# Peptides against a protein of PDB entry 1IK9: the designs that were tried, part 131

Target 1, 211 residues: chain A of PDB entry 1IK9
Amino acid sequence: MERKISRIHLVSEPSITHFLQVSWEKTLESGFVITLTDGHSAWTGTVSESEISQEADDMAMEKGKYVGELRKALLSGAGPADVYTFNFSKESCYFFFEKNLKDVSFRLGSFNLEKVENPAEVIRELICYCLDTIAENQAKNEHLQKENERLLRDWNDVQGRFEKCVSAKEALETDLYKRFILVLNEKKTKIRSLHNKLLNAAQEREKDIKQ
Target 2, 207 residues: chain A of PDB entry 1IK9 as posed
Amino acid sequence: MERKISRIHLVSEPSITHFLQVSWEKTLESGFVITLTDGHSAWTGTVSESEISQEADDMAMEKGKYVGELRKALLSADVYTFNFSKESAYFFFEKNLKDVSFRLGSFNLEKVENPAEVIRELIAYALDTIAENQAKNEHLQKENERLLRDWNDVQGRFEKAVSAKEALETDLYKRFILVLNEKKTKIRSLHNKLLNAAQEREKDIKQ
Target 3, 195 residues: chain B of PDB entry 1IK9 as posed
Amino acid sequence: MERKISRIHLVSEPSITHFLQVSWEKTLESGFVITLTDGHSAWTGTVSESEISQEADDMAMEKGKYVGELRKALLSVYTFNFSKESAYFFFEKNLKDVSFRLGSFNLEKVENPAEVIRELIAYALDTIAENQAKNEHLQKENERLLRDWNDVQGRFEKAVSAKEALETDLYKRFILVLNEKKTKIRSLHNKLLNA

## One batch from the design tools (peptide; made by RFdiffusion4, then SolubleMPNN)

Design b2_p18_5_s1 (from b2_p18_5, 14 letters changed)
Fold by OpenDDE base, seed 3:
Structure b2_p18_5_s1 (fold): chain B 211 residues (1-211), chain C 211 residues (1-211), chain A 18 residues (1-18)
Amino acid sequence: as target 1 above (211 residues)
Amino acid sequence: as target 1 above (211 residues)
Amino acid sequence: SELIEEIEKEREEELKER
């Protein structure tokens, strides 16, 4: 089961923050339970998949688009631009909400709620859910922080090994060239020495022919 | 201002989860505001630094140790081992809590609370704080997740560059040796050729002398 | 290593013929 609690302002009671709780299984399209509270009273209603489909049809809206608007209205609360307006009658327990556009407002949905007999239990459960969510999110934050610290250490380790590898490659090339030049110069010196011996032998033979 | 909300069970009402809110400035030692609620009624009291000091003295406990026990009791809720027991009289508004050890229980502290006239406002504010804390923790989680993904990419990039550097070092060594062998073998062949020419010249000279 | 040893060995042999 998924759950979202949001703050809303009712048009009839704009000074009193209300809390809208929506609970659903997997997808909001499959139906949901809606709970409204002012911190003293609570009201609950169940909305079925068939009711959602019927409301989409009544609006002549594609079901996926309608559910998308329901999700924005009921799970996001009042967006920063007051795009959704919430209305509730405590007498009739009738809850309805409108989408406000620049030039047009229209009713997005309406639900009949029932007054909860024991609102304190609903409020306590709502607070428990909030505290559990805080604890879960804190544990996740601590885990992610430790993972980030691990990844940073691992990155620094590999970076340092990479820099050492680059330096070792350059040092290897330089050392190999130095050693090669030494051996090559010895061979060049031996070649020069042998050429001089051949030249001397040829000059001696030319002297022996001239007697 | 710092704030912590925890679940507690009152000895007098063990079936009804209560919520204990503690609010303080910088350190719990400087004093705090305590609020208790059952989701219907609320009670609040202020505890001064002087009262905390007096309770530590009355217990013959070092102040830092006493504040450490207050922090565990009031900010952690009932630890998993029921180490702290909470008591509250709705008639007298007297709140007290005990530390339970294996062989000894002792009163850790006591506070006079006052019944809040408008408990719904306190409950709404408490829920608002929980929702704000959830939103802040979610935003922090999303940030840490993005940082984690970045660090993982950066690690993979450096690791791949390091592996390429290792392979390039080995390839460089092998290539340089192959090239050096080729050049050295050419020089060795030239040396051998020059030695053979010297030997032939010596043999020709020896023939000319016998001649 | 073997190639360095062979190059060094040839260097030592050329030094002994000197």
Scores: peptide ipSAE 0.014, ipTM 0.828, DockQ to the pose 0.003
Fold by OpenDDE base, seed 1:
Structure b2_p18_5_s1 (fold): chain B 211 residues (1-211), chain C 211 residues (1-211), chain A 18 residues (1-18)
Amino acid sequence: as target 1 above (211 residues)
Amino acid sequence: as target 1 above (211 residues)
Amino acid sequence: SELIEEIEKEREEELKER
C-alpha cells in the first residue's frame, strides 16, 4: 500500500494545520482511504474507484486527467498553497476541495468522512509512519553518500591513470623520435663518408689517366 | 536547535507507542527540552545543564560518559529495545529511565514533566517537523542520486578516454616503428649500393695498374 | 618497450659490423 501525508489548511480553520493522509493500492485511481486530523480529532473515509469515476464524469473530465488532478491536490501537500482549497465540516463530516484558477474556482472532489472513535491510535500510527519514513530515507541517504564517495574515489583513480597514460604516450613519442634521429644521423654520416670516398677515387682515376 | 523524535514504550503502557521528543542547543550537555506524547496527551519538561551534572554526580559517572548514555537512551529511538526502559506516571508526571545490563538495571535519569494544556498543538508541531524532515531528506536523496548519476557518467567518460589513450599509445608505438624500419632499410640499401660502387671502382683501378 | 629493445638491438648489430 502506498501512503502520502500532507499538511493542509482548512478554509474554516486557517490557523490550524491539518494533516491529510491518503492511502491507496498501486494507483490512486483504484480508490483510496483518506484520513484527516488536527492532532486531536481524526476523520476517515474510503473513496472507491466508482466514486472517482462518477466525480470525473460529473466534471466532464477524462478519468486519467481527473486522477492526475486528485494526485496533485491530495498528495502534493505544500504545493503552491493557493491552487487547492480544502473545506471540511466537523459537523457534517463533509470534506471537499476546490481548484483555484486565475478567474474561476471549481470543486475538484468531495468525500463523506467518519469521525474516528480513537483518534490517538490514528495519530500514533501516522507519527510511526513518519518516523519509519525518516529512518528509511536516512538509510538511503547514507547509502547514496557512501556510493558517492566510492564513485568519486574511482573517478580520481581513473583520472590519475589517464593523466599518466597521456604523459607516458608523449614521453614515448619523444623518446622514440630522439632515438630514431640518432640512428638516422649515423646512417646519413656513413652515406656522406662513402660518397666522399667515391668522389676521391674518381678524382684519383682521372689523374692517373692524364701521363 | 537540534531535535530528535523517537518512539518508546512505557513500562506502564507497553501496548501504546509513545513518542519522545528531545530538543537541545548545540549539545545535549547544555540541557534539553523533553516532550512525551501518546497521540492524545502531551507532557513537557526542561532539563538544565545543572540537573544533568547533578544526575552524573549522583551516579558517580563522568559527565561526558553520562551525556553519552543520555544520548543513547533518549535519541536512539529503536535502539535495541531491551537496553533502555522508560517509565512515566501520568499522575505524578514523573519520567524516569533505566539502563538494563545483563545482571543489573540502574536508573539513568529522571525528569519532572508538566502536562501540556493543548496537546494538539504539540502533536501538530511534531507531525510538521516529521513532514519537513521527510521533505528535506527526500530533497537530499534526489540531490545525491543526481550527483551519483553525474559521477558515474564522468567515470565512464574518463574510463573510455583512458582505454582510448592506452590503445592509441600501442598504435603509435607500432606505427612509428614500422615507419622507422622503412626509412632505415632505405638508408641501409643506399649504403650497400655505395659500398658496391666503391669496390667496383677499386677493382677497375687495380686492372688499370696491371695493365 | 619491445620497440626500444629492438631499436637498441639494431644499433648494437650495426656497431658490431663496424
Scores: peptide ipSAE 0.021, ipTM 0.831, DockQ to the pose 0.003; fails the geometry check
Fold by OpenDDE base, seed 4:
Formats: C-alpha cells, structure tokens, sequence
Structure b2_p18_5_s1 (fold): chain B 211 residues (1-211), chain C 211 residues (1-211), chain A 18 residues (1-18)
C-alpha cells in the first residue's frame, strides 16, 4: 500500500487546515481510499477503478491524463500555485475539487465520503504513519550521509594518487632526459676525439709520403 | 525551538497509542512544553528550568544526568526495551513516568498537565509539524542523493584519469628507453667503427716503416 | 617532446654528414 498525506484548505473552512490522506495499491488508477480530517472529525470514502474510469469518461479526458491530474490534486495538495481548489460539505459528506485554469475552472472529481464514527483512531493512525515516515526518512538520511562521507574519502584518496602519478611522470621524464643527454654528450665527445685522431693520423701519413 | 514527537503507551490505556510532544528552546534543561494527545483530547504542561532542577535535587541526581534521562524518556519514548513507563490520569491531569531497572522502578518525573480546550488545533499543528518534517527530510534526502551521484561521477572521472596517467607513464618510460637505446647503440657503433679505422691506419703505418 | 625532436634532428644531421 502506498499512502500520501497532504494539507489542504477547504473553501468552506479556509482558516482551518485539513488533512487529505490518499491510500492506494500500486497505482492510483486501480482505486484509492480518501480520508479527510480536521483533527477532530474524519471522513472516508473509497473510490473504485470503475468510478475513476467513469469520471474520466464524463470529463471526456483520457484515463491516463485524468489519473495524472488526480495524482497532482490529491497527492500534492493544491500546490504552490493554487491550481486545485477543494470543497467539502459536512452535511452532505460531498467532497469535490476543481482545477483552476486561467480562464476556466472545472470540477476534476467528486466523492461521497462517510463520517468516521471513531475519528480519534484514524487521527492516531495518521500520526503514527507520519512518525514512521519520519523515522524511515531519518534512517535513509543517515545512510546517505555515511555514504557521502565514504565517497568523499574515496575521491580524496584517488585524487591524491592521481596527483602523485602526474608528478612522478613529470619527474621521470625530466630525469630520463637529463641522464640520456649526459650519456649522449659523452658519446659525441668521444666521436669527435676519434675523428680528430683519424685526421691527425692521415696528416702524418701524408707528411711521411712527401722525402 | 526544537520539537520531538514520540508515540507512547499509558499504563491506564495500553491499547491506545498516545503521542507525546516535547518542545524546548536550545536545551531541554532550560525548560520545555509537554503535550499529550490521544487523537481526540490533548493536555499540555510547561516545565520550567527550576522544576527540572528541583526534580533532580529531589532525586539526588546530578542535573546533567537527570536531563539526560529526561531526554531519553521524553524524546525517545519508552524505547525498545520498555525502560520507561508512562502514566497519566485524565481526572487529575497528573502525568508521571518511571524508569524501570532490573530490580527497582523509580519515578523519574511528574508534571501537572492542563486539558486543552481546543484539542483539534493542537492535533492539526502536530500533524502539520510532522508533514513539514517529512518534507524537510525528503528534500535533504534528495540533496544527499544528488550529492552522492555527483561524488560517484567525480570519483569515476578521477579514477579514469589516474588509470590513463599510469598507462601514459609506463608508455612514456618504455618509449623513451627504446629511443635512447637506439641512439646510444648507433653512437657505440660509430665509436667502434672509428676505433677500427684508427687500428687499421696504425697497422698500415707499421707496414710502411718495415718496408 | 622538443628534446626528442632535437635528438632526432641531430641524428638526421649525422646521417647527412655521412
């Protein structure tokens, strides 16, 4: 079961924050349970897959698009832009919500709710779910934080090895070149010396031929 | 202000989860507000720094140790080991809690609470706080997740650069050695050739003298 | 590297003097 609790404002009671709980299995399209509470009273309704399909048809909206709008309205609350308006009559137990577009508002959905006989139990369970969600999210945060610290250490270790590798490459290149230049220059000097000896020997032989 | 909500069980109502909210400024030692609710009724009390000090003195416990026990009891609930037992009388509005040790239970603290006239407002505010905490923790989770993904990418990038640096160092060393050996061998061959020419010239000169 | 080019250039010069 998936569950989402959102705070909403009813047009009839704009000063009193209400809580809208939606619970569903796997997909919102397969139906859901909606619970409304003001912290004193609670109202619950079950919406079937057939009702969702019927509402989509009545709106002449593609079902997937309609379910997408339901998800935005019921799971996100009104959102920051007041795109969705919620209405509820305690007398009729009729809940409906509208999507507000720039030029037109339209009813997105309507549900008959039933007043819960024991609202305290529903409220307690709702608070329990919130506390469980907080604990789960805290545990996830602690895990992610530890993983973050691990990854940062691992990054620093590789970075330090990389910098050492770069420096070692540069040092190796410089050292090899210096050593090779020295040896090469020694060989060049020896070649020059041997050429001079050959030239001198040839000049002496030419003198010996000329008596 | 810091706040913690915990679920507790009252000895008088073991089948009904109660919620214990504690609110304080900076440190629990400076006093706190305690709120108890069953999802229908609420009770609130204010505990001053002087009352905390008095309770510590009455218990013959060092204040810091006593505050440490208060923190465990009131902010953690009973804990998994039922180390703390909570009692509340709705008639007297007297709240007390005990620490259960293996051989002895003792009263850790007691507070007079007052019944809240509008419990729905307290319950709504409590649910709002839970929803805010969920949203904050979710945002932190998303941030930490993105940061972990960033750190993992950065690690992979440095690791790949490091591996390339290692390979480039090995390739450079091998290439330099091969090139330098070639040049050195050519110089050695030239030196050997020049020595042979000098030896031949000396042998020819010795023949010319014997002739 | 400039040094490899210089070594190769010197090698080419010595080959031309042959």
Amino acid sequence: as target 1 above (211 residues)
Amino acid sequence: as target 1 above (211 residues)
Amino acid sequence: SELIEEIEKEREEELKER
Scores: peptide ipSAE 0.023, ipTM 0.831, DockQ to the pose 0.003; fails the geometry check
Fold by OpenDDE base, seed 2:
Structure b2_p18_5_s1 (fold): chain B 211 residues (1-211), chain C 211 residues (1-211), chain A 18 residues (1-18)
Amino acid sequence: as target 1 above (211 residues)
Amino acid sequence: as target 1 above (211 residues)
Amino acid sequence: SELIEEIEKEREEELKER
């Protein structure tokens, strides 16, 4: 079961924060349980897949698009954009919400709720769920933090090895060239010495021919 | 202001989860506000720094150690270890808690609470705080996740560069040695050729002398 | 690179002599 709790403001009671809980299985399209509370009273209703389909048809809206609007209205928390207006009558237990566009306001959905006999249980369960969610998110945060610290260490380790490899490559190249030049210069000196000996031998032979 | 909400079980009402909120400024040692709720009623009390100091003295416990025990009892959530037992009388509004050790149970603290006139406001505010904490933790999780993904990419990039550097170093060494050997072999061949020319010149001179 | 080029140049000069 998936669940989302959001804060809403009712048009009838704008000074009192209400909490809207929606619970569903797999997808919101298959139906959901809606719970409204003011911290003293609670009201619950069930919305079936057939009711969602009927509301989509009545609105002449494609079902997936309609469910997408329900998800925005009921699950995202009413973001600061006041795009969705919520209404509830405690007398009739009738809950409805509207989507507000520039020149058009339309009813997006309406639900009959029932007053919960023991609202304290619903409120306690809601607080328990919030505390469980906090604990789960904290554990996830601690895990991600430790993983980030590990990845940072691993990155620094590889970076340091890479820099050492670059430096070692440059040092190796320089050392190999120095050694090569030494040996090459020795060979060049030997070649020059042998050429001088050949020249001297040729000059001596030319002297021996000229007596 | 710092705040922590925990679930507790009261010895008098073990079937009903209670919620213990503690609020403090900077440190728990400076005093705190305690709130107890069952989702229908709420009770609040204030504990001063002087009361904390007096309780520590009465217990013959060092203040920092005593505050450390208060922090474990009141803020950690009663972990599954049942080390702390909570008691509350709705009639007297007297809240007390005990630390349970193997052969010793002792009262760790006691507070007089006052029944809140409008518990719904306290409950709504508590739920709001939970929802805000969830949102903050979610934002932190999303940030840490993105950072984790970045660090992983950066690690893979450096690792790939490091492997290329290692391979390039080995290839460079091999290539330099091959080139050096070629040049040195040419110089050795020239030296051998010049020695042969010197030997031939010496043999010709010896023929000219014997002729 | 410059040293390799210089060595290769010296190799080419010695190959032209023969």
Scores: peptide ipSAE 0.020, ipTM 0.829, DockQ to the pose 0.003; fails the geometry check

Design b2_p18_5_s2 (from b2_p18_5, 10 letters changed)
Fold by OpenDDE base, seed 5:
Structure b2_p18_5_s2 (fold): chain B 211 residues (1-211), chain C 211 residues (1-211), chain A 18 residues (1-18)
Amino acid sequence: as target 1 above (211 residues)
Amino acid sequence: as target 1 above (211 residues)
Amino acid sequence: SELIAEIEAEREKELAAR
């Protein structure tokens, strides 16, 4: 089961933060359980896939688009954009929410909730879920931090090896050329010496023929 | 102000999870506010630095060691090791906790709490703090994940460049040697040819003298 | 390394043969 808890402000009680819990299996489209609390009382309702389909049809909205709007409204909380307005009557247990656009507000959905007999149990379980989520997220963060520190060390190691390899390649080229020039110059000197010996031998032979 | 919320089990109510909130400025040693809740009622107490010092003295424990035990007891919750036992009387508002060692249990500390008049406000604020902490930890997690993915890409990039540099160094050495051998062999062939010409010239001169 | 050593060894043989 997946769960999301959000804080919301009710139009009827704007000074009191309420908490909206939504829980579902795999996808919100297949239905969900909604719970509202003010930290003293709690109200719960079940919304079926058929009710979601009916609300989408009543709105003349494509089901996937409607579920997308439900997800934004119910799982994100009020968000920074005041795009969603939440209404609840504690007397009728009727919950409804609106989407506010620049020139048009429209009701996105409505649910009948039931007052929970033992709100303290719901509140305790909600706090437990928050604490579990904090612990899981902290463990993930500690793991990712250790992985990032490892990757940074590994990057520095291979970067240092790469820089040494570049320098070693340049040094190798320079050294090999220096050695080659030395050997080549020796061979050129020997060739020049042998040519001079041939010239001298030819000059001596021309002198011996002249007598 | 720093804050920690933990779940605890009371010896008197082991079936009901309680929540222990501790809030302090900079260090727990300088004093703290403790709040206990069962999701319906809440109780709060203030513990001063002087009270912490007095409890340490009464226990004949060094203050830093005592504060270290307070930190483990009050900020970690019950932990997996059942090392700490929590007791609370709703009638007397007396809270005390014990450290359980293999053969010895001892009282670590005790506090007088006061029943909160508006527990719903304390519970709402506690849930708000949990939700804020979840959001902050999620943002840190997303940031660390993005950094991890960046570092992994950067590592793969430099590793690939390093492998190419190693291969290029080996290829450079092989290519330079092949080129050097070709040029040296040409010079060796020219030296051999010049030596043969010198030998032939010497043999012809010896024939001309015998003639 | 080995081929420089071979070229240097051939150079040493040419220097030892004079």
Scores: peptide ipSAE 0.009, ipTM 0.830, DockQ to the pose 0.003; fails the geometry check
Fold by OpenDDE base, seed 2:
Structure b2_p18_5_s2 (fold): chain B 211 residues (1-211), chain C 211 residues (1-211), chain A 18 residues (1-18)
Amino acid sequence: as target 1 above (211 residues)
Amino acid sequence: as target 1 above (211 residues)
Amino acid sequence: SELIAEIEAEREKELAAR
């Protein structure tokens, strides 16, 4: 079961923060339970998949698009854009919400709610869910923090090894060239010595022929 | 201002989850506000720094140690160890809590609370705080997740560069040795050729003398 | 020649030390 709690403001009671809880199984399209509370009283209603389909049809809206609007209205709370207006009558227990566009406002949905006999239990359960969600998110935060610290260490280790590899490559090249130059110079010296010996031998032979 | 909400069970009402809110400024040692609720009624009290100091003295406990125990009792909720027992009388508005050790239970603290006239406002504010905390923790989770993904990419990039550097070092060494061997072999061939020319010249000179 | 053998022997030592 999935659940979302949001704060809303009712047109009838704008000074009192209300809480809108929506509970569903896997998808909001399959129906949901809606609970409204002011921290003293609570009201609950169930919306079926058939009612969602009928409301989409009545609006001439594609069902997936309609469910997308329901998700924004009921699960996001009144986001910073005041795009959704919520209305509730405690007398009739009738809840409805409107989407406000630039030029057109339209009713997105309406639900009959029932007053909960024991609102304290519903409120306690709602607070428990909030505390559980806080604890779960804190545990996830701590885990992600530790993982980030690990990844940063691992990155520093590889970076340090990479820098050492670059330096070692340059050092190796320099060392190999130095060694090669030494050997090459020895061979050049030997070649020069042998050429000089050949020149001397040729000069001696030319002297011996001239007598 | 710092705040913590925990769920507790009262000895007098073990079937009803209660919520214990503690609010303080910077440090719990400087005093705190305690609020208890059952989701219908609420009770609040203020504990001063002087009362905390007096309670520590009465217990013959070092103040920092006592504040450490207060923090565990009041901010952790009844953790999985049932180490703390909470008692409250709705009649006297007297709240007290005990620490249960293996062989000894002792009263850790006691507070006089006052019944809140408008508990719904306190409950709404408490729920708002929970929802705000959830939103903040979710934003932190999303940030840490993105940072984790970044660090993992950065690690993979450096690791790949490191592996390429290692391979390039080995390839460089092999290439340099191959080039050096070619040049050395040319010099060796030239040395051998010059030696053979010297030997031939010496043999010709020996023939000319015998001739 | 001894010197190529020395260079090769040093290379083999470096390879054997990895």
Scores: peptide ipSAE 0.015, ipTM 0.829, DockQ to the pose 0.004
Fold by OpenDDE base, seed 3:
Structure b2_p18_5_s2 (fold): chain B 211 residues (1-211), chain C 211 residues (1-211), chain A 18 residues (1-18)
Amino acid sequence: as target 1 above (211 residues)
Amino acid sequence: as target 1 above (211 residues)
Amino acid sequence: SELIAEIEAEREKELAAR
């Protein structure tokens, strides 16, 4: 089960932050449980997949678009403050919300809620869920931080090995050239020595012909 | 101001999760505000630095050790369930907590709390703080995740460059050896050719002497 | 390594033939 808690302001009580809890299975389209609380009283209602489909049809809105608007209204918490307005009658337990456009407001949804007999249980469970979520998120943060530190160490290691490889490549090239120049110079010296022997032999033969 | 909310069980009401909120400036040693709630009622008290010092002295405990025990009791939430026990009288508004050792329990601290007149405000503010903390932790998680993805990309890039550098070093060595063998073979061929010319010149001279 | 050894061995042969 997925769950989202959001702060909302009711048109009737704009000075009192209310909390809107929505609980659903996998997708909001499959239906959801909605709970409203002011920190003293709580109200709960269940919205079925059929009710969501019926509201989309009544609005002449495509179901996916309608569910998208429900998700923005009910799960976003702090959207831009003025896009969605929430209304609740504590007397009738009727909850409805509207989307405000520049020149037109329209009702997006309405729910009949039931007053919870023991609101303290709902409030305690809500706080427990928040504290569990905080603990889970802290554990995720610590894990991600340790992973970042590992990745940074691994990057520094391979970077250092790469720099050493570049330097070793340049050193290898330089060393090979130096060694080959020495061998080539020895061969050039041998070639020069053999040419000098040929010149001397030719000069001696020219002396032997002249007697 | 720093703040921690923890779940506790009271000895008098072990079936009802209570919430212990502690708020302090920089260090718990400087004093703190404690708030207890069951989701319906709330009680608040202020503990001064002087009271903390006096309790440490009365216990004949070093202040830093005492503050360390306070931090474990009041800020840890879920320590091992049986190490600290919490007691509260709704009648006297007297809160005290004990450290349980194997054979001895001792009182670690005691506070006179005051019943909050409007507990709903305290509960709403507590929920707001939890929701803000969730949002902050989610934003940190998203940031750390993006940084992990960046570090992984950077690691893959330098790893790929390193592997290419290793291969390029091996290829360079092989290519240089091949090129130098060709040049050396040309020099060896020249040396052999010059030796053959010297042998031929010696044979011609020996013919001219016999002639 | 083998080519350095061959170049060195050929250098040794040329020194020994001297």
Scores: peptide ipSAE 0.014, ipTM 0.829, DockQ to the pose 0.003
Fold by OpenDDE base, seed 1:
Structure b2_p18_5_s2 (fold): chain B 211 residues (1-211), chain C 211 residues (1-211), chain A 18 residues (1-18)
Amino acid sequence: as target 1 above (211 residues)
Amino acid sequence: as target 1 above (211 residues)
Amino acid sequence: SELIAEIEAEREKELAAR
């Protein structure tokens, strides 16, 4: 089961933060349980897949688009743009929410909730879930931090080896060329010496023929 | 201000999870505010630095060690070892906790709490803090994940360049030696040819002298 | 490298043959 808790402000109680919990299986489209609390009272309702489909049809909205709007409204809380307005009557236990655009507001959905007899249990469970989520996220953060530190060390090690390899390649090339030039120059000197000896021998033979 | 919320079980109400909030400035040693809630009622007390010092003295415990025990008891919740037992009387508003070792249990601290008139506000604020902490931790997780992915890419890129550099170094060495051997062999052949010409010229001159 | 040693050894052989 997936769960999202969001803080919302009700139009009727704008000074009191309410908490909207939505819980679902795999997808919000399959239905969900909605829980509302003010930290003293709690209200819960179950929304079926059929109710979601009916609300989409009543709105003349494509179901996937409607579910997308539900996800934005119910799982993100009141975004900074107050795009979604939440209404709840404690007397009727009727919850509804509207999407507000510049020139158009429309009801996005409505649900009947039931007052929970033991709200303290719901509140405790909600806090437990928050604490468990915090602990899990902290453990993930610590793991990711340790991995980042490992990856950074590994990167530095390979980078240092790479730089040494580049330098060693350049040094090797330079050294090999220097050694080659030395040997080649020795051979060139020997060739020049042998040519001079041949020229001298030819000149001496021409002198011996001329007596 | 730093804050830690933990779930605890009271000896008097072992079936009901309670939440212990501790808030402090910089260090727990400087004093703290303790809040206890069962999701319906809340109790708060302020513990001063002087009270912490007095409790340490009454225990004949070094203050740093005592603060260390307070940190373990009040900020970790009931660890899996039930090393800390929490007691609270709703009638007297007296909160105390004990450290339980195999053969020894001792009171680690005691605080008088006051019942909060509007527990819903305290509970809402506590839930808000949990939700804010979740959001912050999620943002940190997403950041660390993106950095891990970046570092892994950067590592792979450098590793691939390093392997190419190693291979290129080996190929360069081999290619240079092959080229050097070819040029040296040409020079060796030229030297041998010139030596043979010198030997022939010397033999012809010896024939001309014997003639 | 073995090949540097081979070039050096061939250079030493040529130096010893004078």
Scores: peptide ipSAE 0.009, ipTM 0.831, DockQ to the pose 0.003; fails the geometry check

